# Peptides against a protein of PDB entry 5B16, part 12

Target 1, 136 residues: chain A of PDB entry 5B16
Amino acid sequence: TPSRINHNERLEFLGDAVVEFLTSVHLYYLFPSLEEGGLATYRTAIVQNQHLAMLAKKLELDRFMLYAHGPDLCRESDLRHAMANCFEALIGAVYLEGSLEEAKQLFGRLLFNDPDLREVWLNYPLHPLQLQEPNT
Target 2, 136 residues: chain A of PDB entry 5B16 as posed
Amino acid sequence: TPSRINHNERLEFLGDAVVEFLTSVHLYYLFPSLEEGGLATYRTAIVQNQHLAMLAKKLELDRFMLYAHGPDLCRESDLRHAMANCFQALIGAVYLEGSLEEAKQLFGRLLFNDPDLREVWLNYPLHPLQLQEPNT

## One batch from the design tools (peptide; aimed at target 1 L27 L30 I46 N123)

Design b2_p13_8_s2 (made by RFdiffusion4, then SolubleMPNN; from b2_p13_8, 7 letters changed)
Fold by OpenDDE base, seed 1:
Structure b2_p13_8_s2 (fold): chain B 136 residues (1-136), chain A 13 residues (1-13)
Amino acid sequence: as target 1 above (136 residues)
Amino acid sequence: HPLLPKLLEELEK
């Protein structure tokens, strides 16, 4: 049990970095004229616990949390924090066992329900050598 | 891209 908790925390640590990295890279390329302050603001909005908890809810992690940790999650803030941590651990696990691309795909699919927005986010050029789509 | 404004709007929510 202690080792399992430690493993989960380690995955959370990794997942936090992956989520922040993916968010940073996508914002950087999607908004080439946006200054650092703006990029940081959007990144914060995307990776904050409240938002990650919303993404976790799309995976029905709330049901899992209530089942596994119900007595300890009576407060909504506690549940939100736990869900965000669990989401980070999940992304970390996907990266660890799969690839950065798989983590990117999962994260992007959850960020947007609209298929068109999802397509823009996921397929926008993330390297200078990639041809950008028209800005108009 | 024509969807960029919409994307921005979604990210700001």
Scores: peptide ipSAE 0.092, ipTM 0.764, DockQ to the pose 0.774
OpenDDE base, seeds 2, 3, 4, 5: peptide ipSAE 0.069, 0.064, 0.075, 0.064; ipTM 0.726, 0.723, 0.754, 0.736; seed 5 fails the geometry check

Design b2_p13_8_s3 (made by RFdiffusion4, then SolubleMPNN; from b2_p13_8, 8 letters changed)
Fold by OpenDDE base, seed 2:
Structure b2_p13_8_s3 (fold): chain B 136 residues (1-136), chain A 13 residues (1-13)
Amino acid sequence: as target 1 above (136 residues)
Amino acid sequence: HPRLPELLALLES
């Protein structure tokens, strides 16, 4: 069994891919006429550390990080990076223990405070391969 | 990111 630290890093690895995938799929469907460059720009905006850290703050992960790693997170950039990583690990865990659908729902709920925008985002179809995911 | 507001605006349209 890997150490807790190793496990968190593995979850982060998985979560990074899930966040990237979900973002890509939704952008692809939301903007059918947007060229690749535009899609990539929007994806970057959504998945970059500073944005993911803001999403993490909605879950009060900053309080958790300060409790667990306060002395090592004195700089804002360090805290932001750690929060982004923690958020990715969380999404990875939700995907791993739950499903892609659950990860999608959590991510979408955090992306938008406005319920109308949230519903627009979440109501677009996902990649058909989601139906091939094993039940957990 | 500077274009995040633009994305939100597009979602509202």
Scores: peptide ipSAE 0.158, ipTM 0.812, DockQ to the pose 0.106
OpenDDE base, seeds 1, 3, 4, 5: peptide ipSAE 0.046, 0.046, 0.044, 0.044; ipTM 0.730, 0.730, 0.723, 0.726; seeds 3, 4, 5 fail the geometry check

Design b2_p13_8_s4 (made by RFdiffusion4, then SolubleMPNN; from b2_p13_8, 7 letters changed)
Fold by OpenDDE base, seed 4:
Structure b2_p13_8_s4 (fold): chain B 136 residues (1-136), chain A 13 residues (1-13)
Amino acid sequence: as target 1 above (136 residues)
Amino acid sequence: HPLLPKLLELLES
């Protein structure tokens, strides 16, 4: 049985893949004429640590991180990195314990503060391979 | 595209 730290790292691993996949699929359908390079650029921007840390702050994960690891997070860059990892672990946990749809909904709600933009992001067609994944 | 402004903002971060 892995330690709590190892378990969190495993969840982070899973969450990283989920965030990457969801981002890729939505961008693919949202921008049908955009070349691969452009899609990749937007994906990178969405999933970069700085942005994921911002999303994590919306969930007040910074309070959790400072509570659990305050002495190790004195620098902003350290906190940002830890926040991004924690966010990925959270998404991984939502996928693991819930479903890909629930992970999609959570991620989408955090991506856009504007409800109209959320709906644009969330209501695009699903990729057929999503039906073959666990917790679809 | 309605999402473009937000995406461009992220690119500039």
Scores: peptide ipSAE 0.506, ipTM 0.925, DockQ to the pose 0.293
OpenDDE base, seeds 1, 2, 3, 5: peptide ipSAE 0.491, 0.491, 0.480, 0.482; ipTM 0.922, 0.922, 0.920, 0.917; seed 5 fails the geometry check

## One batch from the design tools (peptide; aimed at target 1 L30 T44 W121)

Design b2_p14_1 (made by RFdiffusion4)
Pose (drawn by RFdiffusion4):
Structure b2_p14_1 (pose): chain A 136 residues (1-136), chain P 14 residues (1-14)
Amino acid sequence: as target 2 above (136 residues)
Amino acid sequence: LLERVQEHLDSLVP
C-alpha cells in the first residue's frame, strides 16, 4: 500500500492548468486580431513537454530534482520528461503559495530570453472593446 | 517588439 500523494503529480496537475491559463491569457491579449486557430497553435506549441523541459533547464531543475535511478532502463527521455513535469509542479506550487502574478512573472521571465520581449508578454494590453471606451 | 514576439512564437511552431 504505497503513498501516491507524496509525489509532485498533484502540483503537476495544478501546474498544467496554471501554464495553460497563462499561455492562453497572454496569447489572447497580445494578439487581438488573431483567431482561435493561431491561439491554439501557439498555445500547443508552448505547452509542449519537450519545450517545457528545455525551458525547465533554465532553472537548473535537473540539478535540484529528486530523480532516482530506475531498474535498468534509464535514458535521456525519462530525465527530460521528469524535468518537464517537475517544472509544471514548480509553477503550480508558485501559483499556490505566491500569487498568480508570481506565476505570470516566472513563466514570462522564463519564456523569452531577451528582456525586451518580456516587457510586452508580462504587460499585455486591454481588450480592443475596452480600449475604445476608457470608463464603460 | 510585438512583431519580434510573433516571429519568435512562429519559430516555436512544430

Design b2_p14_1_s1 (made by RFdiffusion4, then SolubleMPNN; from b2_p14_1, 6 letters changed)
Fold by OpenDDE base, seed 4:
Structure b2_p14_1_s1 (fold): chain B 136 residues (1-136), chain A 14 residues (1-14)
Amino acid sequence: as target 1 above (136 residues)
Amino acid sequence: NLEKLKEFLDSLIP
């Protein structure tokens, strides 16, 4: 089996795709008249390391990272990058061990503190075939 | 709420 680090990197790889996918799909349905450039802009904003790190803080991953990797994360930018990666790995793990729906719910819950916005985001249905993607 | 969502998303743009 791969090392813990390799496993996390693999989960990050998967999670990155899941986050990108969910973001893309929801934006696509939420903004049917928005051109590709606008969709891409919003996607970039949502999945940028700075933002994902903020989401990671909601899970107190910053405390985890500082405890586990403090000496390697002296720069704030390094910490943000690490937190973003860890967040992606978490989403990847949720998808892998659970489902795309579970990943969707977790991601949506973290994206919005406002329950109204959360509901707007989550209530736009994903395509059934997309939901049936294999977890492994 | 869609406009509110849009405003939120706009706020994330660097």
Scores: peptide ipSAE 0.662, ipTM 0.951, DockQ to the pose 0.823
OpenDDE base, seeds 1, 2, 3, 5: peptide ipSAE 0.656, 0.650, 0.652, 0.648; ipTM 0.950, 0.948, 0.947, 0.947

Design b2_p14_1_s2 (made by RFdiffusion4, then SolubleMPNN; from b2_p14_1, 6 letters changed)
Fold by OpenDDE base, seed 4:
Structure b2_p14_1_s2 (fold): chain B 136 residues (1-136), chain A 14 residues (1-14)
Amino acid sequence: as target 1 above (136 residues)
Amino acid sequence: LLEKLKEFLESLIP
């Protein structure tokens, strides 16, 4: 059986893809006239470590990280990176154990404190096949 | 609302 570290790294790998995918899909449909460069810029902004770390903080992962790995996280950038990785691992786990829909809901909930923005992000029409047959 | 979303996204750009 893989070590806990290896397991987290695997979940992070999966979660990274899920976050990228969800972000890409939602941006694509929300901004149908936005050029690729703009879409890519927004995606980068959403998935950058600093932002994901902020999302992780909403889940109080900072407390967890400092408790579990404090000595290794002396620099703010190290903590931010670790929190972002942990967030990705969490999303990966939610996808793995639940569904893409559950991952989408969690991610969207954390992305926006504004309920109106959250609603439009989560419920904007997507591709029919994705709606009919959500991935798990 | 989409403009508001765009503004939010712009705010995330470093």
Scores: peptide ipSAE 0.668, ipTM 0.950, DockQ to the pose 0.838
OpenDDE base, seeds 1, 2, 3, 5: peptide ipSAE 0.658, 0.659, 0.661, 0.658; ipTM 0.947, 0.949, 0.947, 0.947; seeds 1, 3, 5 fail the geometry check

Design b2_p14_1_s3 (made by RFdiffusion4, then SolubleMPNN; from b2_p14_1, 8 letters changed)
Fold by OpenDDE base, seed 4:
Structure b2_p14_1_s3 (fold): chain B 136 residues (1-136), chain A 14 residues (1-14)
Amino acid sequence: as target 1 above (136 residues)
Amino acid sequence: MLEELRRFLESLIP
């Protein structure tokens, strides 16, 4: 049985892919005229550690991290990196235990404080076949 | 609204 650390790293691995995938898909359909370079730039901005750490802070993961790993997180950059990793692991867990849709909803909810922007992000048509999927 | 989204995304670019 993998250690808790190994399990968390595995979830992080999965979550990283999920975050990148969701980001890519939404950007692709939201900006149909944007070239690859622009899409990549936006994706990088969304998934960068600094931003993911901000999202993690909305879930108060900083308090959790400092409580559990305070001595190892003396540098702001270390805390940011740890929070970003933890956020990815969380998204991975949500996908694993729930669904891609649940991961999408959580990620979108955290991405935007503005409910109007959130709705645009979450509800913009992505693929026609998605409308046919049950429970999604 | 899409333009506002774009502006938001631009603000995230380091």
Scores: peptide ipSAE 0.667, ipTM 0.951, DockQ to the pose 0.854
OpenDDE base, seeds 1, 2, 3, 5: peptide ipSAE 0.665, 0.658, 0.661, 0.656; ipTM 0.950, 0.949, 0.950, 0.947; seed 5 fails the geometry check

Design b2_p14_1_s4 (made by RFdiffusion4, then SolubleMPNN; from b2_p14_1, 7 letters changed)
Fold by OpenDDE base, seed 4:
Structure b2_p14_1_s4 (fold): chain B 136 residues (1-136), chain A 14 residues (1-14)
Amino acid sequence: as target 1 above (136 residues)
Amino acid sequence: LLDKLLEYLESLIP
């Protein structure tokens, strides 16, 4: 079996794709009149390390990272990058062990503190195939 | 709400 680090990197790889996918899909359907450039810009904003690190802080991953890897995370940018990676790994794990729907719910819950925006993000109509297979 | 959402997303742009 791969080392713990390798496992986390694999989960990060998967989680990166899941986060990117969920973000893309939701933006696409939420803003049907928004051109690709705008969609891409907002996607980038959502999935950028700084933002994902903020989401990670909501899960207190910063405390975890400092406890586990403090000496390696002296720079704020290093900490943000590590937290973002850890967040992606978490989403990857949720997808792997659970479902895309569970990953969607977790991600959406963390994206917005405003419950109204959260509900719009999570429940806006998506493609029928996605609705039929939410656990894929 | 979509406008509000968009405004929020704009705020995330560096």
Scores: peptide ipSAE 0.620, ipTM 0.944, DockQ to the pose 0.846
OpenDDE base, seeds 1, 2, 3, 5: peptide ipSAE 0.611, 0.606, 0.609, 0.607; ipTM 0.940, 0.941, 0.940, 0.939; seed 5 fails the geometry check

Design b2_p14_2 (made by RFdiffusion4)
Pose (drawn by RFdiffusion4):
Structure b2_p14_2 (pose): chain A 136 residues (1-136), chain P 14 residues (1-14)
Amino acid sequence: as target 2 above (136 residues)
Amino acid sequence: SFEEALEELEERLK
C-alpha cells in the first residue's frame, strides 16, 4: 500500500492549469487581432513538454530534482520528461504559496531570453473594447 | 512547425 500523495503529481496537476492559464491570457491580450486558431497554435506550441523541459533547464531543475535510478532502462527521455513535469509542479507551487503574479513573473521571465521582450509579455495591454472607453 | 510558430511569436513581439 504505497503513498501516491507524496509525489509532485498534485502540484503538476495544478501547474498544468497554471501554465495553461498564463499562456492563454498572455497570448490572448497581446494579440487582440488573432483568432482562436493562432491562439491555440501558439499555446499548444508553448505548453509542449519538450519545450517545458528545455525551459526547465534554465532553472537547473535537473540538478535539484530527486530523480532516482530506474530498474535498468534509464534514457534521456525519462530525465527530460521528469524535468518537464517537475517544472509544472514548481510553477504550481509558486502559484499556490506566492501570488498568481509571481507565477506570471516566473513563467514570463523564463520564456523570453531577451529582457526587452519580457516587458511586453508581462505587461499585456487592456482589451480593445476596454481601450476605447477609459471608464465604462 | 512549433519552432517556427515560436520564432514568429518572437518576431511579432519585437

Design b2_p14_2_s1 (made by RFdiffusion4, then SolubleMPNN; from b2_p14_2, 4 letters changed)
Fold by OpenDDE base, seed 4:
Structure b2_p14_2_s1 (fold): chain B 136 residues (1-136), chain A 14 residues (1-14)
Amino acid sequence: as target 1 above (136 residues)
Amino acid sequence: AADEALAELEERLK
């Protein structure tokens, strides 16, 4: 059994893919006439560490990180990077323990403060993604 | 900038 740190890194790996996938699918359906470059621009903006850290703040992960790792997070850039990683791990855990739908709902709720924008984002059709952890 | 892209995205979703 891997250490908790190693487990978080694995969850982060999974969460990164889930965030990337959800972002890509929603953008693809939301903007059917937008070229790849435009889609990529929005995706980059959504999934970059700066933005994911902002989403993490909405869950008060900054308080958690400072409580658990404060001495190692004196720089804003360090805290941002850590929160982005933690957010990815959280999404990975939600997918792993729950479902892609639950990850989708959580991610969508955090992406927009405006409920109307949330509904637009969340109501577009999504293709299923089935990922399984290898049996050990 | 990324912030500009996000702002533009929200406007396009309205």
Scores: peptide ipSAE 0.661, ipTM 0.944, DockQ to the pose 0.913
OpenDDE base, seeds 1, 2, 3, 5: peptide ipSAE 0.652, 0.656, 0.654, 0.650; ipTM 0.944, 0.944, 0.945, 0.944

Design b2_p14_2_s2 (made by RFdiffusion4, then SolubleMPNN; from b2_p14_2, 6 letters changed)
Fold by OpenDDE base, seed 2:
Structure b2_p14_2_s2 (fold): chain B 136 residues (1-136), chain A 14 residues (1-14)
Amino acid sequence: as target 1 above (136 residues)
Amino acid sequence: SAAKALEELRKLLK
């Protein structure tokens, strides 16, 4: 069995894909007239480390990281990177242990503090099959 | 609305 560190890295790998997928799907439906380049730009803005670190901070992952790994995270850039990775691992874990829908809900709730914008993001019409998890 | 969401997303580009 892999070590805890390896497990976290694997969760990050999975979570990275989940975050990117959810972002892509929502952008695709929310902006039907936006060309691929624009969609890609928005996706990059949403999933880049700096932004994911901000989302992680809403979950107080920064406090956790500093407590557990403070000596290795003295530089702000290192902390941001670690927080982003931790956030991805969290989303990966939620997907793995829960569902894509649960990951979607968590991610969407963190993306927007404004309830109106959150409503648009989370409840914009999506193709049901895109959110349906296959049995594994 | 989608328009509001667009505005917020544009802010992320800055």
Scores: peptide ipSAE 0.495, ipTM 0.929, DockQ to the pose 0.148
OpenDDE base, seeds 1, 3, 4, 5: peptide ipSAE 0.175, 0.281, 0.200, 0.129; ipTM 0.798, 0.851, 0.839, 0.800

Design b2_p14_2_s3 (made by RFdiffusion4, then SolubleMPNN; from b2_p14_2, 4 letters changed)
Fold by OpenDDE base, seed 4:
Structure b2_p14_2_s3 (fold): chain B 136 residues (1-136), chain A 14 residues (1-14)
Amino acid sequence: as target 1 above (136 residues)
Amino acid sequence: SAEKALEELKERLR
């Protein structure tokens, strides 16, 4: 059986893909006339570690990180990277144990503090997403 | 910058 660290790394791997996918899909449909370069710019801004770390902070993962891994997170960049990874693992776990829809809802809720923007992001007309869930 | 892009995105969603 894999270690806890190994398990988290696998969840990070999955979560990274889920975050990337959800971001890409929403941007694609929200901006039907935007060229690839523009879409990529927005996606990068959303999924980069700095931003994901900010989302993680909304869940108070910084407190958890300092409690559990304080000695290993002396640099701000290290903490940011760890928080981003933990956030990805969380999204991965939500997808794995729940559904893509649940991951979408959680991610969207954290992306925007403004409820109007959140509404637009989450409820913009999208084609049905048909993805098979990974084996547990 | 990424920060500017994110703000621009938010404005375009309004």
Scores: peptide ipSAE 0.691, ipTM 0.956, DockQ to the pose 0.890
OpenDDE base, seeds 1, 2, 3, 5: peptide ipSAE 0.684, 0.685, 0.687, 0.688; ipTM 0.955, 0.956, 0.955, 0.955

Design b2_p14_2_s4 (made by RFdiffusion4, then SolubleMPNN; from b2_p14_2, 6 letters changed)
Fold by OpenDDE base, seed 5:
Order: sequence, then structure tokens, then C-alpha cells
Structure b2_p14_2_s4 (fold): chain B 136 residues (1-136), chain A 14 residues (1-14)
Amino acid sequence: as target 1 above (136 residues)
Amino acid sequence: AAERALAELEEMLR
């Protein structure tokens, strides 16, 4: 019954899938006339490490990472990669301990600084796949 | 570029 936090790498693995899934679903429904190539392009832009690292910075994960792993993150590329991984792990944890909906809300809130864009992204009618999440 | 794609996406959402 008590919740247990899995290893960060496992959470990252899960979070990577969640981020990609959420992105794919939203793009698919938001842009019904967009061809696969376009969908893939925007998905790549959203889920690539550089972008996820930027989202992680909004949560001040960079400060956390430097505090915990500073000596191993001297290179900017290493820090970016680590931050992206940490962000994925966070999303994975939110999904695992909470729900897909909660992961969606967090991710969407971070994706856009413009509240109008957030609203469109988050509140666009999605398929009831949201109800198919595992019970935790 | 990724930044360009993101900018385009935002415009598409407006």
C-alpha cells in the first residue's frame, strides 16, 4: 500500500514514454490536418533534451543537479542531458504516484509561458484514452 | 531548428 519511489533511471524510462505519448496525443488531436512529418517534427522539438532541459530549469532542477552532482556536470552538454533526464524522471514519478492527467497538467503548464497557449494545449478535447491509465 | 519549430507551433495554437 505505501508508495515507493523507484530508481531514477527507471523513472526516467517511464517518463520518457509519458512525455512522448502526451506530446503525440496532443499534437494528433490539435492538428488533425497535419501530416505525420509535421507531427514528428513538432514532437521532436518538444521532447528533445535541449527543450526538456529548459523546462527543467523552470523548476530549478539545475540548482538541484549542481548541488547533488556538480563535479560530474562541468560540461554544459552534460548538464543539459542530466537535466532532461531528471525532468523525465519527474514526469515519470508524477505519473507513477499520481496520474496521467497530473503529468499532463504539469507538462502542459511548463510548455508555454503564455496562458492562452496553455489553455488551448491543456483543454483541447482529447480522446478518452486519458481514462485508460493504470491504477496506482 | 528546434526553436523555429516551437515558434511555429505557438503560432499554430493562436
Scores: peptide ipSAE 0.657, ipTM 0.950, DockQ to the pose 0.891
OpenDDE base, seeds 1, 2, 3, 4: peptide ipSAE 0.637, 0.631, 0.623, 0.650; ipTM 0.948, 0.947, 0.946, 0.949

Design b2_p14_3 (made by RFdiffusion4)
Pose (drawn by RFdiffusion4):
Structure b2_p14_3 (pose): chain A 136 residues (1-136), chain P 14 residues (1-14)
Amino acid sequence: as target 2 above (136 residues)
Amino acid sequence: LLERVQEELDKLIP
């Protein structure tokens, strides 16, 4: 009778929705002209596990992760996939303890390497229907 | 800067 609640699968399950939300909202507001197709395309391109793993390496998560040796089979696939999932667990936890804005800042800073692109991603404009009318 | 953001996002498309 093992304990499955001691994993990061909980914070991964939360992080999945967190990353999905951040990507959806940012890709939504930064492109008020783009339809659903491009939005889903960019989103699915970002939420990809390989991309999330390479993005996870920027936090050196491979050095701080509790990855144990398997029975015999232990390829790069298990390691990078573990990084991908653990990253979502991390941003889920940041979303939980810290505010949602801290998850926005974390994922935003981690996405674009150029600091000049982060200022746009983090500071998304209002909706066009809100832009025309300042008050109501 | 927004065009650059789009270009970088286009690079991410499989």

Design b2_p14_3_s1 (made by RFdiffusion4, then SolubleMPNN; from b2_p14_3, 5 letters changed)
Fold by OpenDDE base, seed 4:
Structure b2_p14_3_s1 (fold): chain B 136 residues (1-136), chain A 14 residues (1-14)
Amino acid sequence: as target 1 above (136 residues)
Amino acid sequence: NLERLKEFLDSLIP
């Protein structure tokens, strides 16, 4: 069996893909007239370590990281990177043990403090296959 | 709300 570290890295790998996919799909539907460059810019902004770390902070992962790995996180950039990775691993775990829908809901909930914007984001559909087979 | 969403997303751009 893999170590806890290896397990987290695997979950991070999965979560990275899930976050990228969800972000891409929602942006695609939200902005039907936006060119690829603009879509890519928004995606990059959403999934950048700084932003994901902010989302992680909403889950109080910063406290967890400092408690568990404080000595290794002396630099702000290191903490952001670690928190972003942990956030991805969490999303990966939610997808793995729950569903894509659950991952979407959690991600959307964290993306927006404004409930109106959250609803706009979440109301745009994912691909029909993913909607029908959320656990694939 | 879509415009506000866009503004929010713009604010995330480094």
Scores: peptide ipSAE 0.679, ipTM 0.954, DockQ to the pose 0.797
OpenDDE base, seeds 1, 2, 3, 5: peptide ipSAE 0.673, 0.667, 0.673, 0.669; ipTM 0.951, 0.951, 0.952, 0.951; seeds 2, 5 fail the geometry check

Design b2_p14_3_s2 (made by RFdiffusion4, then SolubleMPNN; from b2_p14_3, 5 letters changed)
Fold by OpenDDE base, seed 4:
Structure b2_p14_3_s2 (fold): chain B 136 residues (1-136), chain A 14 residues (1-14)
Amino acid sequence: as target 1 above (136 residues)
Amino acid sequence: LLEKLREYLDSLIP
């Protein structure tokens, strides 16, 4: 049986891929005329530790991290990195135990406080196969 | 809205 740490790292591994995939797909369809460089730039901006940490803060993961790992998070960058990793692990867990759709919904809700932008992000037309509930 | 989205995304660029 893997340790809790190993399990969390595995979930992070999975979540990283899910976050990158969802980001890539939505950017691809939202900006059909944007070149690869622009798409990559936006993807990097969305999935960077600084941004994911901000999303994690909306879930109050900062309080959790400080409670559980406070002594190891004496630097702001360390906390940010840990929160980003924890966020990825959470998305990974949602995908693993739920579905890609649930991961998409959670991620989208956190990405935008503006309900109009949230709706555009979540409901913009995607490939037909991606509109179906995937197997997990 | 897409322009608004673009502006928001631009603001995230490091």
Scores: peptide ipSAE 0.639, ipTM 0.947, DockQ to the pose 0.811
OpenDDE base, seeds 1, 2, 3, 5: peptide ipSAE 0.639, 0.629, 0.634, 0.636; ipTM 0.946, 0.945, 0.946, 0.944

Design b2_p14_3_s3 (made by RFdiffusion4, then SolubleMPNN; from b2_p14_3, 6 letters changed)
Fold by OpenDDE base, seed 4:
Structure b2_p14_3_s3 (fold): chain B 136 residues (1-136), chain A 14 residues (1-14)
Amino acid sequence: as target 1 above (136 residues)
Amino acid sequence: MLEKLKEYLDSLIP
């Protein structure tokens, strides 16, 4: 329905910002000696549709998308784009209904299958304000 | 560990 589509688009809008923010913050603190260009490159790599679609696949969103929108997703690129959007909407929803911390945890968990890398990503020291208000 | 992370991130770069 139009209302549902609009809702998803709004959540996607929010989720896009959350994903960008979390990615930026973590990269910034994880790599204090990395130049802006390198940070931007990594951010782009992390938030690109193909990568987000891979993360979405871990949540089996591909099955959902094909079930709900199969006829409109004939091309792989269309499916990736849709999955990425859906993933962003999900992160947006988690942030909206939960917290930034919950969004961070979910995103971090999906980013890495390697538990050591996940631990580093999620637990590396961040800005004090973010540590003090993780639920904002 | 950060080097390992960097390597992983490098692998994501198109």
Scores: peptide ipSAE 0.645, ipTM 0.947, DockQ to the pose 0.817
OpenDDE base, seeds 1, 2, 3, 5: peptide ipSAE 0.641, 0.636, 0.636, 0.634; ipTM 0.946, 0.945, 0.945, 0.944

Design b2_p14_3_s4 (made by RFdiffusion4, then SolubleMPNN; from b2_p14_3, 6 letters changed)
Fold by OpenDDE base, seed 4:
Structure b2_p14_3_s4 (fold): chain B 136 residues (1-136), chain A 14 residues (1-14)
Amino acid sequence: as target 1 above (136 residues)
Amino acid sequence: LLEKLKAFLDSLIP
């Protein structure tokens, strides 16, 4: 079996794709008149390490990271990067063992503290096939 | 509400 590190890297790989996908899909449907450049800008903003690290902090992953890897994370930028990776791995794990829908829900809940924005993000109409087959 | 969302997203842009 792969090492824990390898497993986390694999989950991160998967989670990165899931986060990118969910972000892309929601932006695409929420802003039907926004050009590709604008969509890409928003996507980048959402999935950037600094932002994902903030989301990770909401899950108190910073405490976990400092406990497990403190000596390696003395710089704030290093901690942010590690937290972002850990967040992606978590999303990957949720997708892997749960579903895309569960990943969507978790991600959406963390994205927005504002319940109105959360509601719009999570419940905006998507393509019917995506609704029918949340794992695809 | 979409404008509010847009404003939020704008705030994330580095």
Scores: peptide ipSAE 0.682, ipTM 0.953, DockQ to the pose 0.815
OpenDDE base, seeds 1, 2, 3, 5: peptide ipSAE 0.681, 0.675, 0.681, 0.675; ipTM 0.952, 0.951, 0.952, 0.950

Design b2_p14_4 (made by RFdiffusion4)
Pose (drawn by RFdiffusion4):
Structure b2_p14_4 (pose): chain A 136 residues (1-136), chain P 14 residues (1-14)
Amino acid sequence: as target 2 above (136 residues)
Amino acid sequence: LLERVQEFLDSLVP
């Protein structure tokens, strides 16, 4: 009778929705002209586990992760995939303790390497229907 | 800057 609640699968389950939300909202507001197709395309291109793993390496998560040695089979696939999942667990936890804005800042800073692109991603404009009318 | 953001995102498309 093992304990499955001691994993990061809980915070991964949360992080999945967290990352999905951040990508969806940012890709939504930064492209008021782009339809659902491009939005889903960019989103599915970002939420990809390989991309999330390479993005996770920027936090050196491979050095701080509690990855144990397997029975015999232990390729790079298990390690990188573990980084990908553990990253969602991390952003989920940051979303939980810290505010949602802290998840926005984390994922936003981790996405673009150029600091000049982050200022756009983090500071998304209002909706065009809100832009025309300042008050209501 | 927005064009560069779009170009970077286009480069991520499989």

